Peptides against a protein of PDB entry 7RZF. Designs and how they scored, part 299

Target 1, 358 residues: chain A of PDB entry 7RZF
Amino acid sequence: PFQEEHLKQLYKIVPIKDIRNLYVTFPIPDLQKYYKSNPGHYLGHLIGHEGPGSLLSELKSKGWVNTLVGGQKEGARGFMFFIINVDLTEEGLLHVEDIILHMFQYIQKLRAEGPQEWVFQECKDLNAVAFRFKDKERPRGYTSKIAGILHYYPLEEVLTAEYLLEEFRPDLIEMVLDKLRPENVRVAIVSKSFEGKTDRTEEWYGTQYKQEAIPDEVIKKWQNADLNGKFKLPTKNEFIPTNFEILPLEKEATPYPALIKDTAMSKLWFKQDDKFFLPKACLNFEFFSPFAYVDPLHCNMAYLYLELLKDSLNEYAYAAELAGLSYDLQNTIYGMYLSVKGYNDKQPILLKKIIEKM
Target 2, 358 residues: chain A of PDB entry 7RZF as posed
Amino acid sequence: PFQEEHLKQLYKIVPIKDIRNLYVTFPIPDLQKYYKSNPGHYLGHLIGHEGPGSLLSELKSKGWVNTLVGGQKEGARGFMFFIINVDLTEEGLLHVEDIILHMFQYIQKLRAEGPQEWVFQELKDLNAVAFRFKDKERPRGYTSKIAGILHYYPLEEVLTAEYLLEEFRPDLIEMVLDKLRPENVRVAIVSKSFEGKTDRTEEWYGTQYKQEAIPDEVIKKWQNADLNGKFKLPTKNEFIPTNFEILPLEKEATPYPALIKDTAMSKLWFKQDDKFFLPKANLNFEFFSPFAYVDPLHSNMAYLYLELLKDSLNEYAYAAELAGLSYDLQNTIYGMYLSVKGYNDKQPILLKKIIEKM

## One batch from the design tools (peptide; made by RFdiffusion4, then SolubleMPNN)

Design b2_p27_5_s2 (from b2_p27_5, 20 letters changed)
Fold by OpenDDE base, seed 5:
Structure b2_p27_5_s2 (fold): chain B 358 residues (1-358), chain A 27 residues (1-27)
Amino acid sequence: as target 1 above (358 residues)
Amino acid sequence: EERYHFGYPSTAEKQKKLLEEISFPWL
């Protein structure tokens, strides 16, 4: 276990690649025995959320962060880590202390709201979908993975243990949240800007780094993190599929898309899945406009319109992606292309939201 | 064959994989 001397440490690390990353790491108890509740996944889902009022949304609005990942990682025997990792902008590299303050403000929001059973249920449902429709892995790799995890799970549960949540454990969520404190933090900043400013070399990879104690004033600033009113829990994910019915193959199913509607305003082609038999669909729309590519001005206006449309849809993008839905929007020489892909059950909801923003 | 890889790893699987790929020579 980390002693107090190993906590409240800052590492400045020189990468081989031109990358700017921040790692905010907390030592946590071994949660492996709690796989049925997976409190680290619950917290990772919320801290790593990309929707409105999320930690990432606020840090992006500041221009400090591009991406955020949150979750548990295996450590050495008998402990784990909870890690918040962000990709830093050049400006974000100057605001690391304030970025970490926002992390603690979000964690304080999670403490104030307490554990939410509906969030656990969404995680459970998402993981059940991921398990049920898991892609075929290469047998050798899969067998080796299963053999490795047999040390951690009962034989009867080994196939399900990484996916199927069974127990809502608010006590364990609170226990992990209690470890996510400034006094327990280990910070690593990865940037080429530290080249020639390091005093240590790591033995295995030759990574140049500097280790410093985080000043007590900075720790105290993070300990006094207030409730930032910009942080909100996510809304319920309306895109989580609940119907997985596969319709019977039509007797006249063609190997190619059949024209099922022909009108002056629209043509519709349909092909039933005759190969995969999944509760998934691909919806592809081509919109024709005589104005889309008539001159350079209209072309640029059509481009700007699409970028504004994408921006206006960003509030749904992450929730849709979590639920196994995706959309794509492209300019064409004839107008615009829209694709909606994923589980067919909630595609009409996503498509409606896209059309309402158009 | 490639076009029907609906296997966008869930954002959760992407996050899990990214966390697994994080090497910490200082841990």
Scores: peptide ipSAE 0.034, ipTM 0.711, DockQ to the pose 0.134
Fold by OpenDDE base, seed 3:
Structure b2_p27_5_s2 (fold): chain B 358 residues (1-358), chain A 27 residues (1-27)
Amino acid sequence: as target 1 above (358 residues)
Amino acid sequence: EERYHFGYPSTAEKQKKLLEEISFPWL
C-alpha cells in the first residue's frame, strides 16, 4: 500500500515514442470483492463519458485533450488504482494543473449529484448486452484468462463476474469518490519535452524520469475545486437495445439482396441474415447528387457539408457507440454514403437523428 | 469474411483494454 510519502507526487517521464499523456492516479481499496456492484466501473463510465457536459467535452473545447479514459486498474494484492488518463495536445501540456483542476471539479460534481441508480442500470444493461453477444475468443487465450480469474470469482460465476452487475451500492460509489482527492493523487506526465531534464532512470525499461513533490499550494487549489456549471451528468442513453428478437427466415429468402422497392427516386434492396442469426442489421444508403463532383467548388462544398454533418452528430456518436450502434458517413464521386450498423432495435432512432441533421 | 465482423467492442471494452494496457513503472 502507498504510504503518505508516495502521494502528492509528480512524475515527468520521457517516452520513446512521440506521445503526450497525463495520468492522474488514485490509490483505492481492493474492489474485487464488490464485482457485483462494481463501483469503479460506475465512476469510470461517468468520468470517461464523452457526451455533452462531460469532462472530455470541456477539455476538448479548451483544445487541451484529444482523448480521455477513466476507470479502475488492478494494482498489487489488496489495493487498486483509479486512473484518469488523457492524451494531451501541445497546448494541454502547458495547462496540466488546470486540466487536473477540471478533473477535481467534475469529481466534485459527482459528489454533489450523488450516486444515480439510473446510471447504474444503464451500466448493467450495457454489460448484459456485451456478455450476451460477446464474440468468440481464441480458445487458448480464453481458457488461460478464465484460469487466471478463478482466483477471484466463484466457479459458478467466473463467466459472468466481469460483466453482470447485480447490486446498486451507492455507499461503495461514495467510498471510492472519497478516495479521489488531491491529497491522495499521483500524477505522471509523459512527454519528450522532459528529455535532458530528468534525474532518474527506471530499472526495468531504462525509462528516464524526474520525481517531484506537488506543491502544497497546487494541492490546495485542487482541494478548493468549485462546481463548474459546464459539467453535467449525461442524459439517458436512448440507444440501449431492449428487443433482441430474431425474426424467422422468410420462406423466399434469397442468398443475395432482393430489390423490394423500385421508384424514380429510390431503389431498396433487402437481404435477411441467413448466417449469423444476430439481432443486428446493416443499413446502407447511397445518395446521388449530380452536383457532388461537377467542379472543385461543389466537391469542396460536399466535403465541408459532410464534416459539418459529422460534427453535428458528435452529441449522439458516443451514446450510440456505447449501445453497440455505429454510423459511417463518406463522400462519393456520386454524392454521399451513409452506413448505420449494430443492434437493429434502436437503429431507427439513430437514423432519424442523422436525417434530421441532414 | 472480415466485412461481416459486426463486433465492434463496446466503448467500455475499449476503455477496459486501454486501462489494462497502461503499464506504470511507478505502480
Scores: peptide ipSAE 0.033, ipTM 0.709, DockQ to the pose 0.129
Fold by OpenDDE base, seed 2:
Structure b2_p27_5_s2 (fold): chain B 358 residues (1-358), chain A 27 residues (1-27)
Amino acid sequence: as target 1 above (358 residues)
Amino acid sequence: EERYHFGYPSTAEKQKKLLEEISFPWL
């Protein structure tokens, strides 16, 4: 277990690769026995959220961070870590203290709102979908994984334990959230900018690093993190599928797409799934415009339009992706291509939002 | 065949995998 001397430490690490990463790490109790509630997953879902009012959205708006991941990681026996990892911009590397302040402001927002049962339910539903429609793994890898996790879970639950949430435990969420404090922090900054500024070498990999105590004034600054009014809990994810009905195969189902609608303005091709039998669909739209590629100006205008459209859809992109929906927008020499893929139940909602932004 | 691989890893699976890939030789 970490002693006080191991807390409030800053590590400056020289990577082999040209990467800029920040790791904000908190020692937490072993949560393995709480797999049915998985409070670390709940917190990871919120802290790692990418939607409007998220930690990542604000840090991106500052130009400091490209990506963010939050969640629990296994430690040694009897403890775990909660980790917030960000990919830093060059500017973000200069603002690490302020990035961590924003992390504590978001954590303070989570404390102020308290545990939300609806967020747990979304996590439960998402994980149930992921379990139910899990892709076939390679037998060797899967068997090895299952053999490893048999040490942690009952035999009857070993297949479900990593996915199926059963119990809303606000007490455990609060317990983990109470460990996410500045006095418990270990910070690692990974950047080539520390080359020639390190005084230690790690024994196993030869990684050059410097270890420093975080100043008490900086710890106090993070302890006094105010509520930032830009931080909000996510809205309910409207893209989570609830209907998984597989339509019966039509007697006259063709092995190839059939033309089911032919008009002066549209052609529609349809192919029923005769192989996978999943509650999933691929919607592909090709929009034809005689202006799309008529000259370099129109081509650039069509490109700019598509980039603006993508930007206007960013508010939905993450929520759709979480729910197993995706969209793709591309310029073509004939106009524009739109693809919507994933669970068929909520595809009309995503498609409607795309069309309303067009 | 690849066009029908609906296997978008959930963002949760991506996040889990990214956390698993983090090595902390300093922890």
Scores: peptide ipSAE 0.033, ipTM 0.705, DockQ to the pose 0.128
Fold by OpenDDE base, seed 4:
Structure b2_p27_5_s2 (fold): chain B 358 residues (1-358), chain A 27 residues (1-27)
Amino acid sequence: as target 1 above (358 residues)
Amino acid sequence: EERYHFGYPSTAEKQKKLLEEISFPWL
């Protein structure tokens, strides 16, 4: 367990690769016994959220961060870490104190809102979907993984323990959230900009680093993190599938797409899945416009239109991706291509939102 | 076998994998 002397530390680390990363870490109790409620996953889901009003959305808007990951990580026996990891821009490397302030502002927002049962239910549903439709792993890797986790879970639950949530435990969420404080922080900044500025070498990998105490004034700034009105909880994810019915093969199912609609304005081809038998579909739309490529002006207008359309859809992109839906939008010489893929149940909702923005 | 990976790894699985890949030689 980290003693107080190990807290409020800053590590400046020289990477082998040209990368810029920030790791904000908090020692937390061992949550393994609470796998059925998984409070660290709840917090990781919210802190790692990419939708409007998220931590990542704000840090991206400032040009400081490209990606964000939040969640629990196993430590040594009897403790874990909660980690917020971000990929830093060059500008973000200059604003690390402010980035961490925004992290604490978001954490303060989570304290102010309190644990939300609906968010837990979404995590439960998403994990149940992920478990049910988990891809086939390579047997050797899978057996090795299972053998490792048998030390942690009952034999009967070893397959489900990492996925299936059973219990909403707001008390445990609050307990973990109470550990996410500036007085408990360990910060690591990874950048080549620290080359020649380090005084220590790590024994195992030869990683050059410098360790510094975080100034008390900086800790105090983070302790006084106000509610930032830009931070909001995510909206309910309407894309989470609930129907997984697999329709029987049609008697006349063709091995190739059949033309099922032919009109002056539209052709529709359909192919039923005869191989995978998954509650998934691929919707592909090719839109033809005689104006798309008539001249350089129209070509540029079609490009700008598509970029604006993509930007207008960003609010749904992450929620759809979480739910196992994806879309793709591309310009073609004939007009535009749209693809919607994933679980078929909520594809009409995503498609409707795309068409309403078009 | 072109496994059409129709599943984006759930962002949760992607986040979990990313967290697993984080080595902390200094922790």
Scores: peptide ipSAE 0.033, ipTM 0.709, DockQ to the pose 0.138

Design b2_p27_5_s3 (from b2_p27_5, 18 letters changed)
Fold by OpenDDE base, seed 3:
Structure b2_p27_5_s3 (fold): chain B 358 residues (1-358), chain A 27 residues (1-27)
Amino acid sequence: as target 1 above (358 residues)
Amino acid sequence: ETRFRFGYPFTQEREEKLFNEIYFPWL
């Protein structure tokens, strides 16, 4: 486990690839025994959230960060880590201290709101769906994985332990939040901009790095992180499926899509699933416009429209993706293509939101 | 589980190993 001398350290690392990453790492207790409540998953869900009022949404709005991942990582026996990782823009590389300040402001918001049972319930429901409709894995890989996790879980629970949440434990959520403090931080910045500015080489891969103590004034700045009014808890995820009914195969089910609607403005083909028998659907829409590709100006306008539409849908995209829904929007030479895929129960909600933004 | 979706599986093991070696040179 890290001792006090290993905390409040900054690592400047030279990557082989042209990447810009920030890793903010906190040593935490071993949470393995708490897999039924999984407080690290709860915190990872909120810290890694991409919706309005999230940490990522604010950091993106500043042009500092492209992506954010938050969660627990296994260490050795007896300790774990909580890691917040961001992909940095060139501008974000200049604002690392302020990015980390925003992380602590968001963590402070989570402390102020306290543990939310409804958030835990959403995580539970999402994980239950993921378990119930888990795709088939390659037997060799799956067997090797299961053999590995038998060291951590009871035999009876080994298949469910990574998915099924049972207990809301606000005490454990608070305990982990209490470890997410500036005095317990380790920071790594990964950028080619540190080339020729390092003084150490890692033994195994020859990675060049510099280690520095984080100044006490910077630690104090992060310790004094106040509530930022831009940060909000996420709204309830309306895309979580609740109905998993599979309709019986029709006696006259065609092996190919049948034309079920023909009008002057629309044609609709339908094919019932006769292969997978999942509570999922694929909706595909082709929109025709004689203007979409008439000249280079209209082509670029159609492209710009689609990019603006995608941007306007970002608020729903993440919540939909978490719930196992996806959409795709593409320009075609004839107009636009829209695809909506996933659990059929909430597809009408996502489709309605897309059409209302169009 | 917020698995660090590093894109390619082999890059993930290497990046996890690199991460573990930089952060835990004693493991």
Scores: peptide ipSAE 0.008, ipTM 0.525, DockQ to the pose 0.090
Fold by OpenDDE base, seed 1:
Structure b2_p27_5_s3 (fold): chain B 358 residues (1-358), chain A 27 residues (1-27)
Amino acid sequence: as target 1 above (358 residues)
Amino acid sequence: ETRFRFGYPFTQEREEKLFNEIYFPWL
């Protein structure tokens, strides 16, 4: 559908709200028929990864980007898009060309490493977990969604097709990667800094924009993207749950937490789940310190400590979140609060890492 | 993150249309 004239275009867009976004879009073939392998999800998982050696990690380290999303988007019938979207800092807005260069360096890294079956297996496992333990949706919304997706999937697979991966297709991953090239790019920059510098108005919403061809020199710069040694494939996600056993309800299960340990230094309360019957737990820790709120200095030091602790945990936060684990750290007038939630199987691993950083 | 949350301050519908106009000006 996109002709050559539609490629290598830059759009400068004026938003209503004060936001700074970059959209890097590639036209790709319709991947709907490949839902069992979902090569666009594989690439979105890697390009949108937030761990060490990721595209986002490098762009954050430079102060250019706050968030990054990568993945496939449906187009019209017979074609799709692959989009990389980033939230830009004020500094990042000045470095858009270099940000896109880093995107192509990361894509080049993915080409050099080739398709990884273990990454596909992690995506498969994550999606299987998400399917198996999917929350109850509102019946009306769910029915309407299912009715819509019946146009795309066999009736027998309509419930599973958006989740369950079955086939590792390295050929399709490579095929999509071959479309993620500078000659196929469409770039949109969204910023209020373009106010009064636009020459077009969008027909439906009145959005002010300017369209420009990307200079051939810039395209060539991106085509010559080298391997950046800072980019690495993610490590295996240690937080993916593998045990989903639900322990039998104790005969004397109380409706409230029971005190199961009482010592001079700790009290432990326990409540078994008698309602949801999910392989999930909530671990809540209150740490008492008489120094946490004694004066303004100690209060600020306790705050700074937790902010530094959160920063030091960023390396695990994303991998844990992908696996359905979360943590929360808060200052209290008594000290600090830690919560760890999600699948119980890997909670001890996350908790251990948090405590080791403390 | 792999799920497109359009960072546009627009309604999801406006994001989709703006996206469609920028990326599909022929729709």
Scores: peptide ipSAE 0.016, ipTM 0.530, DockQ to the pose 0.078; fails the geometry check
Fold by OpenDDE base, seed 5:
Structure b2_p27_5_s3 (fold): chain B 358 residues (1-358), chain A 27 residues (1-27)
Amino acid sequence: as target 1 above (358 residues)
Amino acid sequence: ETRFRFGYPFTQEREEKLFNEIYFPWL
């Protein structure tokens, strides 16, 4: 386990690829025995959330971060890590201390709000859906994975243990949150900008790095992280499917899409799933406009319109994706293409939101 | 599983080893 001397460390790492990444790592207790409550997943869900009022949303608004991932990672037996990883912009590389301050402000927000049972329930429901409708994996990879996880889970639960949440444990969530403190932090910054500024070489891969102690003043700044009023817990995910009923195959089901509606303004083709029998649908819409491609100006306006529309839909995109819904918006020479895919139960909700933004 | 893709130019195994070496040079 990390000793105190191994905490509050900064690593400056030279990558082979031109990438800019920040890793903020906290040592945490081994949570393996708590897989039924999975407090690390709960925290990873919130810290890694991409919706309005999230850590990522704020850091993106600053132009400092492109992507964020948060969650638990296995260590050796008896300990784990909680890691927050961000992809840094060039500007973000200059604001690493402030990025980490925002991380601690968000963590402080989570402490102030306390554990939320509804968030746990959403995680439980999402994971249950993911388990129930899990795609077939390649047998070799799947067998190897299962063989590995047999060391961690009872044989009876080995297939379910990574997915099925059973117990809301606010005490364990608070316990993990208590480890997410500046005094426990290890920071790694990955950037080519550190080339020629390193003094150590990693043994296995020859990675050049420098290790530095984080100044006590910086640690204290992070310890005094206030509540940032821009941070909010996510809203309830309205896209989580609850109905998985599969309608019986129609006796006259055609092997091809049948034209079920023909009007002066619209044609509708339908094909029932006769192969997969999943509670999923693919909705595809082609919108025709004589103005979409009439000249270079209109073409560019149609492009800009879709980019603005996509941007306006970002608030729903992440929540929909978590729930196994996706959408796609494309310009065509005839107008616009919209696709909505995933669990059929909540597709009307997503479609309605898209149409309301259009 | 929140698959941490470390933005390291490395395979997952290589990322894990590098992570372990940087974060656990005593392991």
Scores: peptide ipSAE 0.009, ipTM 0.520, DockQ to the pose 0.077; fails the geometry check
Fold by OpenDDE base, seed 4:
Structure b2_p27_5_s3 (fold): chain B 358 residues (1-358), chain A 27 residues (1-27)
Amino acid sequence: as target 1 above (358 residues)
Amino acid sequence: ETRFRFGYPFTQEREEKLFNEIYFPWL
C-alpha cells in the first residue's frame, strides 16, 4: 500500500511515441467486494463525462485537452487506484497545474452535490443494456477473460458481475470521493519535451523518467480548490433505450430493401431485420445538392458546414454514444450522407436534434 | 469500459506493469 513518501509525487516520463498525456492517480481501498454497487464506476462516469458542464468540456474550451478518461483501476490484491487521464494539447502541457486544479474543482462539485441515485440508476440501466445485447466475442479471448475473473467473482455471477449493478451505496461513493484529495495524489506527465531532462530509467522497458516532489504550495493551491460555477452535473441521458420490443416479421418481408416511398423529392427503401432480431436500426440518408461538388470552393464550404454541424452536435454525441446510438456525417460527391445507428427506441430523438441543427 | 490506453502498443499486462512501475515503484 502507498506510504506517505509515495504521495504528492510528480513523474515526468519520456514516451517512445509523440504523445502528451497527464495521469492523476489516487490510492483507494480495494472495491472488488463492492462490485454490485461499483462506486468507482459511478465516479468515473461523472468525472469522465463529456457533456455540458463536465470537466472535459471546460478543459476543451481552454484548448488544454483533447480527451479525458476517469475510473478505477486494479492494483495489487488489497488496493486499487482511481485515475484521471487526459490527452494534452501543446498548450495544455504548459497548464498542467491548472488542469489538475480544475479536476479538484470538479471533485469539490461532486462533494457539494453528494451522491445522486438517478446517476446510479442511469449507470445501472446502461450496463444492463450493454449486458443484454452484448456482442459475441472471440472465444479464445472471452474464455481467457472469464477464467481470470473467476478469481474475483462467484461462479454464478461471473458473467454478470462486470455489468449488473444492484445496490446504490452513497456511503461508498463518499468514501472513494474522500480519497480523491491533493494530499493523496500521484501525477505523471508523459511528453517528449522531457527528453534529455530525465535522471532515471525504468528497469523493464527502459523508459526514461524523472521523479520530483510536488511543492507544498501547489498541493495547498489544489486543497483550496473552490467551486467553479462552470461545472454542473450532467442532465439525464434522454437516449437510454427503454423499449426493446421487436416487431414481428412482415408476411411479405423481402430479403432485399423494398422501395416504400417514391416521390419527386425523396425515395425511401426499407428492410426489416430477419437475421439478428435486435431492437436496433440503421437509418441512412443521402442528401442531393447540385452545388456540393461544383467547384473547389463549394466543396470546401460543404466540408466546413459538416465540421461546424458536427461541432454543434458534440453535446448530444457523447450521451447518444453512451446509450448505444451513433451518427455519421460525411460529404459526398452528390451532397451529404447522414447515418443514425443503434437502438431504435431513441433514434427519432437523435435524428430530430441532428435535423434541427442542420 | 474505462480503458486507460497508454500510447504504447503494450499488451494490457505491459500497460499494467509500466503503470505499476511508474506509479508504484515499490511494488
Scores: peptide ipSAE 0.007, ipTM 0.502, DockQ to the pose 0.079; fails the geometry check

